# Peptides against a protein of PDB entry 4N78: the designs that were tried, part 25

Target 1, 186 residues: chain A of PDB entry 4N78
Amino acid sequence: HFQVICRLLGYQGIAVVMEELLKVVKSLLQGTILQYVKTLMEVMPKICRLPRHEYGSPGILEFFHHQLKDIVEYAELKTVCFQNLREVGNAILFCLLIEQSLSLEEVCDLLHAAPFQNILPRVHVKEGERLDAKMKRLESKYAPLHLVPLIERLGTPQQIAIAREGDLLTKERLCCGLSMFEVILT
Target 2, 155 residues: chain B of PDB entry 4N78
Amino acid sequence: MAELQMLLEEEIPGGRRALFDSYTNLERVADYCENNYIQSADKQRALEETKAYTTQSLASVAYLINTLANNVLQMLDIQASQLRRMESSINHISQTVDIHKEKVARREIGILTTNKNTSRTHKIIAPANLERPVRYIRKPIDYTILDDIGHGVKW

## One batch from the design tools (peptide; made by RFdiffusion4, then SolubleMPNN)

Design b1_p10_1_s4 (from b1_p10_1, 3 letters changed)
Fold by OpenDDE base, seed 1:
Structure b1_p10_1_s4 (fold): chain B 186 residues (1-186), chain C 155 residues (1-155), chain A 10 residues (1-10)
Amino acid sequence: as target 1 above (186 residues)
Amino acid sequence: as target 2 above (155 residues)
Amino acid sequence: PVNLPMFQPP
């Protein structure tokens, strides 16, 4: 699903969606969530000492339940605050999944373009074969597919310009060194 | 453009008119030949004259048809060439627009990106030995590094 | 005389 979304939206659409999501997340964090956190901090017991281990797990649980009774009984926490946190979480996950899907798409594009851009995969060398010789053979084999040199030789100046720009755009992908998700986390 | 216009407005219509006129003329010639044969005391001469007119008529029609056909073909070739040029122009514009849109889109999304902290301090251990300029074998971009990024979510 | 354009052979 995310792959389809990425394909449909493209870079621009993804950017718009992510920007809007960031706004929503910011709004949620700085608004409702912050308010609830402040409220929770106010109602938190000032002194919550670790109960003695002697009380056992049930006793410790009961102790904390008693200490946090007001927080647990705060109905708005469950309905509003947790929902907002869920929304934030969903937004983050959405961004992550979009980025991953986009990265996959970009990788696929790079792989598809590679033969046309003189990018050859490292070939498995069988025992006794020279890697250099094999690579040279591959280079020679795929040389006619090199689009930019081909167009430079046969194309009009306009076509050459377009080909070069296209080549550059094809090579420069976000997945090569950029992360959107890291920006979301900051 | 001028040649195409001449073909469309003058040569082809003119050729069509000429064929039409030829039709009318052929009918007249046929009538003449028929009457001449009937009225002539020398039937052999009349027949030879008819043969001559027939040959001439056939040749003239063939010429008119050939000329018209060639003009039509030429017209079509010119039009085809114009269409190809238009197609090329449209394609160029389309590609330019697409590239521009892509650049804009990339700038927009780029604002939302940061450099991956690749802490891969690949200590470029300068190989001590100045290895002879090994022909820049473009190291294949190992895209397998990206394979690990995708494995996280089995969806 | 019906002036038919004479076929000029190519």
Scores: peptide ipSAE 0.034, ipTM 0.687, DockQ to the pose 0.005
Fold by OpenDDE base, seed 2:
Structure b1_p10_1_s4 (fold): chain B 186 residues (1-186), chain C 155 residues (1-155), chain A 10 residues (1-10)
Amino acid sequence: as target 1 above (186 residues)
Amino acid sequence: as target 2 above (155 residues)
Amino acid sequence: PVNLPMFQPP
């Protein structure tokens, strides 16, 4: 599903969605969640000593239940605060999954473009074969597929410019060194 | 452009008219030859004249058809070339627009990105010496160290 | 004489 979303939205659509999600998250964090956290901090027992082990597990549980009774009984905490936290969590997960999906798509694009851009995979050489000879053979095999040099030789100046720009855009991807998710976490 | 216009407006219509006129003329020639053969005392001469007219007529029609066909082919070639040029222009514009849109989109999403903290993954320098897999000796977790921490029930 | 255009060879 996220792969389909990434394909449909593209970079622009993803940017818009991410920006809006960030706004929503910011609003939730600075508004409702902050208010609840402040309230919770105020009602939290200032001194919560560990009860004596002599009370046993049930007694200890009752003790903490009593100490936190006001918090547990705070109805808005369960309904509003937790819902907002769920929304924030969902937004974060969404951003993560979108970034992962986008990264996969970008990697796929890079892999598909590689033969046309003179990017050769490192070939696992079996023991005893000369790596250099295999690489030269591969280079020779894919040389006719190099798009930019081909267009530079056969194309019009306009076509050459487009080919170069396209090549650059193909090579420069977010997955190569940029992260959106890290921005969201900050 | 001038050549295409001449083909469309003058040469091809002119060729079509010439063929039509030729058809009418051929009918007249045929009638003439038939009558001449019937009325002539010298049948051999009349036959030779008919042969001459037939040869001339066939040659003329063949020429007219060939000329017209060549003009039509030339017209089509010119039009095909024009269409190819137009297609190339449209494609160029389309690609330019797409590249521009992509650049804009990338700038927009770029604002939402930061450099990946390449955690200096310490080059796990594969220790040259494959240290013998230190037998993972599961040291039993001695929980007795926690006996003094907290109000645990001394059994 | 029906003047058919003379086949002028190209």
Scores: peptide ipSAE 0.029, ipTM 0.690, DockQ to the pose 0.005
Fold by OpenDDE base, seed 5:
Structure b1_p10_1_s4 (fold): chain B 186 residues (1-186), chain C 155 residues (1-155), chain A 10 residues (1-10)
Amino acid sequence: as target 1 above (186 residues)
Amino acid sequence: as target 2 above (155 residues)
Amino acid sequence: PVNLPMFQPP
């Protein structure tokens, strides 16, 4: 699903969605969640001492339940605050998954473009074969596919300019060194 | 453009008119031949004359049709060439627009990105430092990063 | 005299 979304939205659509999600997250954090946290801080017991170990696990649990009774009984925490936290979490996960999906698409694009851009994979050399000779053969095999040099030879100046620009745009991808998710976490 | 205009405005219409006039002339020739044959005392001569007119008429019509056809073909070739040029121009504009849109889109998404910190350090670094706008350092695309992504197509 | 243009091969 996320892969399809990435394909449909493209960079522009993804940017818009991410910006809106960030706004939503900011609104939730600075608004409702902050208000509830402040309220909780006000009702939080000022002194919470560890009960004696002699009470055992059930007694300790009951103690804390009693100390936090007012907080536990605060219905709005469960219905509103926790829901907002879920929304924030979902937004973060969404951003992560979108970025991952986008990265995969970009990698695929790079791989598809590689033969046309004189980017050759490292070929596994069998024992006894010279890597250099094999690479040279590969280079010669794909040389006719080099798009920019081909257009530079056969194309109009305008076509050459477009080809060069397209080549650059193809090479420059987010997955090569940029992260959106890290921005969301800051 | 001048050649196309001449074809469209003068030669082709002229050829069509000539063909139409030829039709009317053929009818007159036919009438003449018929009357001449009926009135002539020498039927053989009248027949030979009719044959001559028939041959001439067929030749003339064939010529007119051929000339008109060639002019139409030439017109179509010129128009096809013009369409190809126009298509090329449209494609160029389209590509330029697409590249521009892509650049805009990349700028928009770029503001939402930061450099990947390769530091494996698990330290939950407190957001303290306003990371300076990471100068887009054109790092050479290290494609080795892709080596771990995807099932290596065993070629 | 009906003047039909004579076919002249190009």
Scores: peptide ipSAE 0.034, ipTM 0.669, DockQ to the pose 0.005
Fold by OpenDDE base, seed 3:
Structure b1_p10_1_s4 (fold): chain B 186 residues (1-186), chain C 155 residues (1-155), chain A 10 residues (1-10)
Amino acid sequence: as target 1 above (186 residues)
Amino acid sequence: as target 2 above (155 residues)
Amino acid sequence: PVNLPMFQPP
């Protein structure tokens, strides 16, 4: 689903969606969640000392339950605050998954374009074979597929310009060094 | 353009008219040959004349058809060339627009990105051992993992 | 180009 979303929206659509999600998250954090946090801080016991270890685990639990009784009984915390936190979490997860899906699509595009851009994978060398000879053979095999040089030789000036720009756009991808998710976390 | 116009307005219509006229003429020739054969005392001579007219008529029609066909083919070639040029122009514009849109889109999304902190440490050491290109086993992303996240919408 | 003889009526 996320792959389909990425394909459908493209870079521009993804950008718009992420911007809107960030606004929503900001609104939730600065609005409802902040208000609940402030309220919770007000009801938090001012002095919460560690109970004596002699009370054992049950006694300690009961102590903390008593100290946090007002928080636990705060019904709106479970219904509204936690729901808003879930929404924030979902938004973050959505952004993460979109970025991952986009990265996969970009990698696939790079891999598909590689033979046409003189980007050759390192060839596995069997024992006794010279890497250089094998690489040279591979280069020779794919040389006719180099798109930009081919168009530069046979194409019109306009076609050459478009080919060069297309080549650049193909090579430059977000997955090569950019992260959207890090921006969301900041 | 001038050649195409000449073909469309003069040569091809002219050729079609000539061919139509030839039909009328052939009918007249046939009538003549029939009457000549009936009225002639020398039937052999009349037959030879008919053969001559038949040969001439066939040659003439063949010539007219060939000329017309060549003109039509030439017209079609010119039109095809014009269409190819138009297609090329449209494609060029389309590609230019697409590239521009892509650049704009990339700028927009770029604002939402930061450089990956490549911690200096792990040199993407190209694994020395080129692991065999693991057959890209498309492991389907199991999205069911997300079924329990959020409002429980089962996909 | 062999023109079809326009048979003029006699």
Scores: peptide ipSAE 0.030, ipTM 0.675, DockQ to the pose 0.005; fails the geometry check

Design b1_p10_2_s1 (from b1_p10_2, 3 letters changed)
Fold by OpenDDE base, seed 3:
Structure b1_p10_2_s1 (fold): chain B 186 residues (1-186), chain C 155 residues (1-155), chain A 10 residues (1-10)
Amino acid sequence: as target 1 above (186 residues)
Amino acid sequence: as target 2 above (155 residues)
Amino acid sequence: PVLPMFQPPP
């Protein structure tokens, strides 16, 4: 589903959606969540020390549960605050999954374009084979597929310009060094 | 352009008219040959004359058809060339627009991006002194309050 | 950002 969404929206659509999601998240964080956090801070125990490890995990958990009893029993926390936090979480998750899906799409595009852009994979050399000879053979095999040089030789000036721009667009992708999710987390 | 116009308006219609006229003429020639053969005392001569007219008529029709066919082919070639030029122009415009849109889109999404960096984990500061061990009485915790919070996501 | 095409115009 996320792959389809990425394909449908493209870069522009994804940008718009992410911007709107960020606004929503900001509104939730600065509004209702902040208010509940402030309220929770007021009811938070003033002194809560770390219990001894000798109590074990169950004992430690019970200790904290007792200290936070009023918070756990706060009905509005469950109904409103947790719902808002869920919405924030869903938005973050959505952004993450969109970025991952987009990255996969971009990688696929790069891989498909590679033979046409003189980008050759590293070849495994078996014992007794010369790497140089194998690479030369590979280069020779794919040389006719180099699109930009071919168009530069046979195409019109307009076609050459379009080919060069297309080549650049193909080579540059977000997955090469950019992250949107890191911005969202800031 | 002038050549195409000449083909469409003059040469091809002219060739079609000529071919139609030839049909009418051939019918007249056939009638003549038939009547001549019937009325002639020398049937062999009349037959030879008919053969000559038949050969001539065939040659004439063949020539007319060939000329017309060549003109039609030439017309089609010119039209095909024009269509290819139009297609090329449209394609160029389309590609230019698409590239422009893509560049705009990339700039827009770029505002929402940063360089991939491994964020350093924040160091958690532990309290310096652990509280003295006091025997804690374990009380069962009811987690039913959390039952309505999780809606399991199947991916 | 590292990629010129994703940078806003100056």
Scores: peptide ipSAE 0.195, ipTM 0.756, DockQ to the pose 0.570
Fold by OpenDDE base, seed 4:
Structure b1_p10_2_s1 (fold): chain B 186 residues (1-186), chain C 155 residues (1-155), chain A 10 residues (1-10)
Amino acid sequence: as target 1 above (186 residues)
Amino acid sequence: as target 2 above (155 residues)
Amino acid sequence: PVLPMFQPPP
């Protein structure tokens, strides 16, 4: 599903959706969630000591559950605050999945374009084979497929310009060094 | 352009008219040959004349058909060439527009991106001093302070 | 910059 969404929206559509999601998340965080958090901080137990580790994880959990029982059982917290947090979580997950899907699409595009852009795959050298010889063989094999040089030789100036621009667009992808998800987490 | 127009407006219609006229003429020639054969005392000569007219007529029709066919083929070739040129132009424009749109889109999405940083995993340091368990006195929490914040919607 | 096309105009 996310792959289809990425294909449908493209960079432009994804950008728009991500921006809107960020606005929604910001609104939720700065609005209702912030207010609840502030209020909860005011009503939090003033003295809550860390129990001994000897009680184990279950004992520690039970301790904190007991200390915060009244807060956890507050109906509005469960219905409104936790719901908003779920929405935020869903939005974050959506962004993550979109980015992952986009990255997959970009990687696929890069892989498909590689033979046409003089990008050779990593060659597994078997014992006894010379890496250099294998690379030369691959270079020779794919040399006729190099699109930009081919168009530069056979194409019109306009076609050459388009080919160069297209080559650049093909090479530059978000997955090469950029992350949207990291921006969302900040 | 001018050649195509001549083919469409003059040569091909003219060729079609010529074939039609040829049809009517052939009918007249046939009638003549029939009458000539009936009226002629020398049937052999009349037959040879009929054969000659038939050959001439067939040759004429063949020529007209060939000329028309060649003109039609030429017309189609010109049209095909025009379509290819048009397609090339449209493709060029389309590609230019697509590249531009892509550049705009990339700038927009770029605003939402940052360089991939190797996430520094912060090690949570456990406090060294385990505090002694203190007897906890539970105080009731007044939740009325939250009454002004929530929607009160039960889902 | 590694990806200039994704950089906003100055």
Scores: peptide ipSAE 0.207, ipTM 0.763, DockQ to the pose 0.561
Fold by OpenDDE base, seed 2:
Structure b1_p10_2_s1 (fold): chain B 186 residues (1-186), chain C 155 residues (1-155), chain A 10 residues (1-10)
Amino acid sequence: as target 1 above (186 residues)
Amino acid sequence: as target 2 above (155 residues)
Amino acid sequence: PVLPMFQPPP
């Protein structure tokens, strides 16, 4: 599903969605969540001593329940705050999944374009075969597929310019060195 | 353009008209030949004249058809060339626009990105020394240390 | 900068 979304939106659409999600997250964090956190900090018992181990696990639990009773009974915490946190979580997950899907798509594009851009895969040389000979064979095999040199030789100046720009656009992808998700986490 | 216009407006219509006129003329020639043969005392001469007219007529029609066909083919070739040029122009514009849009989109999304922190793959230098699984001696957690911290009811 | 296409124009 996310792969389809990435294909449909493209870079522009993804940028717009991410920007809006960031705004929403920021609004939630600076608004409602912050207020709840402040309130919780105010009502939090200043001195919460660990109960004696003699109370056992049930007694300790009851103790903490008692100490936090006011917090637990805070109705807005259970409803509004948790909902907002869910929304934030969903937004973060959405961003993560979009970025992952986009990265996969970009990698696939890079792999598909590689033969046309004189990018040779790292050849796994079986023991005993000359790496150089295999590499030369691969170079020779894919040489006719190199698009930019082909167009430079046969194409019009306009076609050459477009081919070069297209080549650059194909080579440069976000997955090569950029992360959106890291921006969301800061 | 001048050649195409001449073909469309003058040569091809003219050739079509000539062909129609030729048809009418051929009918007249045929009638003449038939009558001449019937009325002539010298049937052999009349037949030879008919053969000559037939040959001339066929040659004329063949010429007209060939000329017209060549003109039509030439017209189509010129039109095909024009269409190819137009297609090339449209494709160029389309590609230029697409590239531009892509560049804009990339700049926009770029604002939302940061450099991947090459996490220094701390070579988790596998400590060469397989730390012998420190037998987690479960030291019994002496919870008595917590006895002095709690307000617990002394039973 | 690894990807100039994603950087705003200077």
Scores: peptide ipSAE 0.209, ipTM 0.762, DockQ to the pose 0.645
Fold by OpenDDE base, seed 1:
Formats: structure tokens, sequence, C-alpha cells
Structure b1_p10_2_s1 (fold): chain B 186 residues (1-186), chain C 155 residues (1-155), chain A 10 residues (1-10)
């Protein structure tokens, strides 16, 4: 589903969606969630030390449950705050999934373009074969597919310009060094 | 362009008219040949004359058809060439626009990106001082202060 | 910056 969305929206559509999601997340974080966090910090026990290990896991759980009982039972926290947190979480997950899907698409594009851009895959050398000889054979095999050099030889100046720009656009992808998700987490 | 216009407006219509006129003329020639054969005392001469007119008429029609056909073919070739050129131009423009749109889109999404930081996994260092176990004291905490936040129901 | 195309114009 996310792959289809990425393909449909493209970079521009994804950018728009991501920007809107960031706005929503920011609004939620700076609004309701911040207010609840501040309030919770005010009402939090000033001294909530780690219970003694002698209480065991059940005792420790009971201790924290008791200390936070009123907070957990707070109706607004359950309804509004947790819903907002869920929305934030969903937004983050959505962004992550979009980025992952986009990255996969970009990688696929790069892989498909590689033979046309003089990018050769790492060849598995069988025992007894010379790596250099195999690489030369591959280079020779794919040499006719090098699109930019081909167009430079046969194409019009306009076609050459378009081919070069297209080549650059194909080579430069977000997955090569950029992350949107890291921006969302900042 | 001038050649195509001449073909469309003058040569092809002219050829069609000429062919039509030829039809009318052929009918007249046929009538003449028929009457001449019937009225002539020398049937052999009349027949030879009819053969001559028939050959001439066929040659004339063939010439007119051939000329018209060639003009039509030439017209179609010119039009096909124009369409190809137009297609090439449209394709070039389309590609240029697409590249431009892509560049704009990339700049837009680029604003939302940062360099991938290979953050080294910081080893979570366990705090050295295990705080002394404090005796569990159940203290009732009043959280009524939270009632004023949001849609809190003041009971 | 690794990818010039994704950089805002200076």
Amino acid sequence: as target 1 above (186 residues)
Amino acid sequence: as target 2 above (155 residues)
Amino acid sequence: PVLPMFQPPP
C-alpha cells in the first residue's frame, strides 16, 4: 500500500504529506500533550525512588501502580492525551513507512538504471576465473547500453542535455545519503 | 508549408476536377465513336479511329489518375513529416517540463531531509550507584490538580 | 551535502 502511495504521490506529493504531518505532530506535541506532560510533572511524586528489589516484580509493579494510580485513572489522560499520543505515533509510523517505501522504490530505480549508467554489479568470481577478465567481459557486454555516451554520440544537443539531466536525476536519490525520518525525530 | 498548401488547395482539387471533366469528355468521345461507326461506310477505318480514341482516352485517364495519386501521396508524406516534427517538439517540451517539475519536487522534499547520521550506538552505561532501596511507603497522592486540565470534570 | 539536487538554493 505504501509503495503505491509513494508511486502515486511522487516526491512532491510525499513532501506535501510529510509537511502536513509534521505540522500535525508539532501541533499535538506543543499543545495538548505538552500541557498534560507539564501537569503530570507537577503532580508526579517528588520522590519516586526505585523500590527495593526485595519486593520482587509484582511488588515493584504494585508500587508503581499505586504511585501512579490516580494518574492512570485520570479520565482525560486516557481519552485525550493517549489519543493524541496515538495520533503522533501513527503519524511517525506513517512517515517511516513512506520513507521506507520510497527508499525501496529508489533502490529499484537505481538498480534498473545501473546497466545504463555504467554501474556494474559486484560479480561473483567462480574458482579459477580471473576477476579482471570477468569484469572486462561485463563492461564490454553493457557498454552499448551506456545511455549518456550513446546520446552524446548520436543525439541532438537538446537530447544530450536532457539525457545528462536525466542521468543526474537518476543517480541522485534520497536513499543515497538523506533521511526524512531523522528530521521528524528532531 | 507552401508546397503542402498548393497540393491541398490547387493540385489535388484540380486533379479531381480534371478527372471529372475527363469522364464527361470520354462519354462524348464514346458517343462520337459509336455514331461514326454506324454512319461510316468504311467500318474498318471507323474501327481503327475508335481504337485510337480508346487508347488515347485510357492513356489520358491513366495519366490523370497517376498525377493525382502522386500528389496525394506527396501530401500525405509532408503531413506525416510535420506530425513527426510536432511529436518530437512536444516530447522535448514534455521532458523538459517533467525534469523541471522533478527538480522542484526534489528541492521541496529536500527541505524535509537531513544527512543520515550513523550514530554510534551509545552503550547504555548502567548507573554505578544503585540507590539504596527506600522502604515502600504508601502515600495517598491527590491528583485533583489535573481536573483543571482540558475537559476535566470537576466532581 | 551529499545530494545537491535536494539542497535548497543558497
Scores: peptide ipSAE 0.238, ipTM 0.772, DockQ to the pose 0.569; fails the geometry check

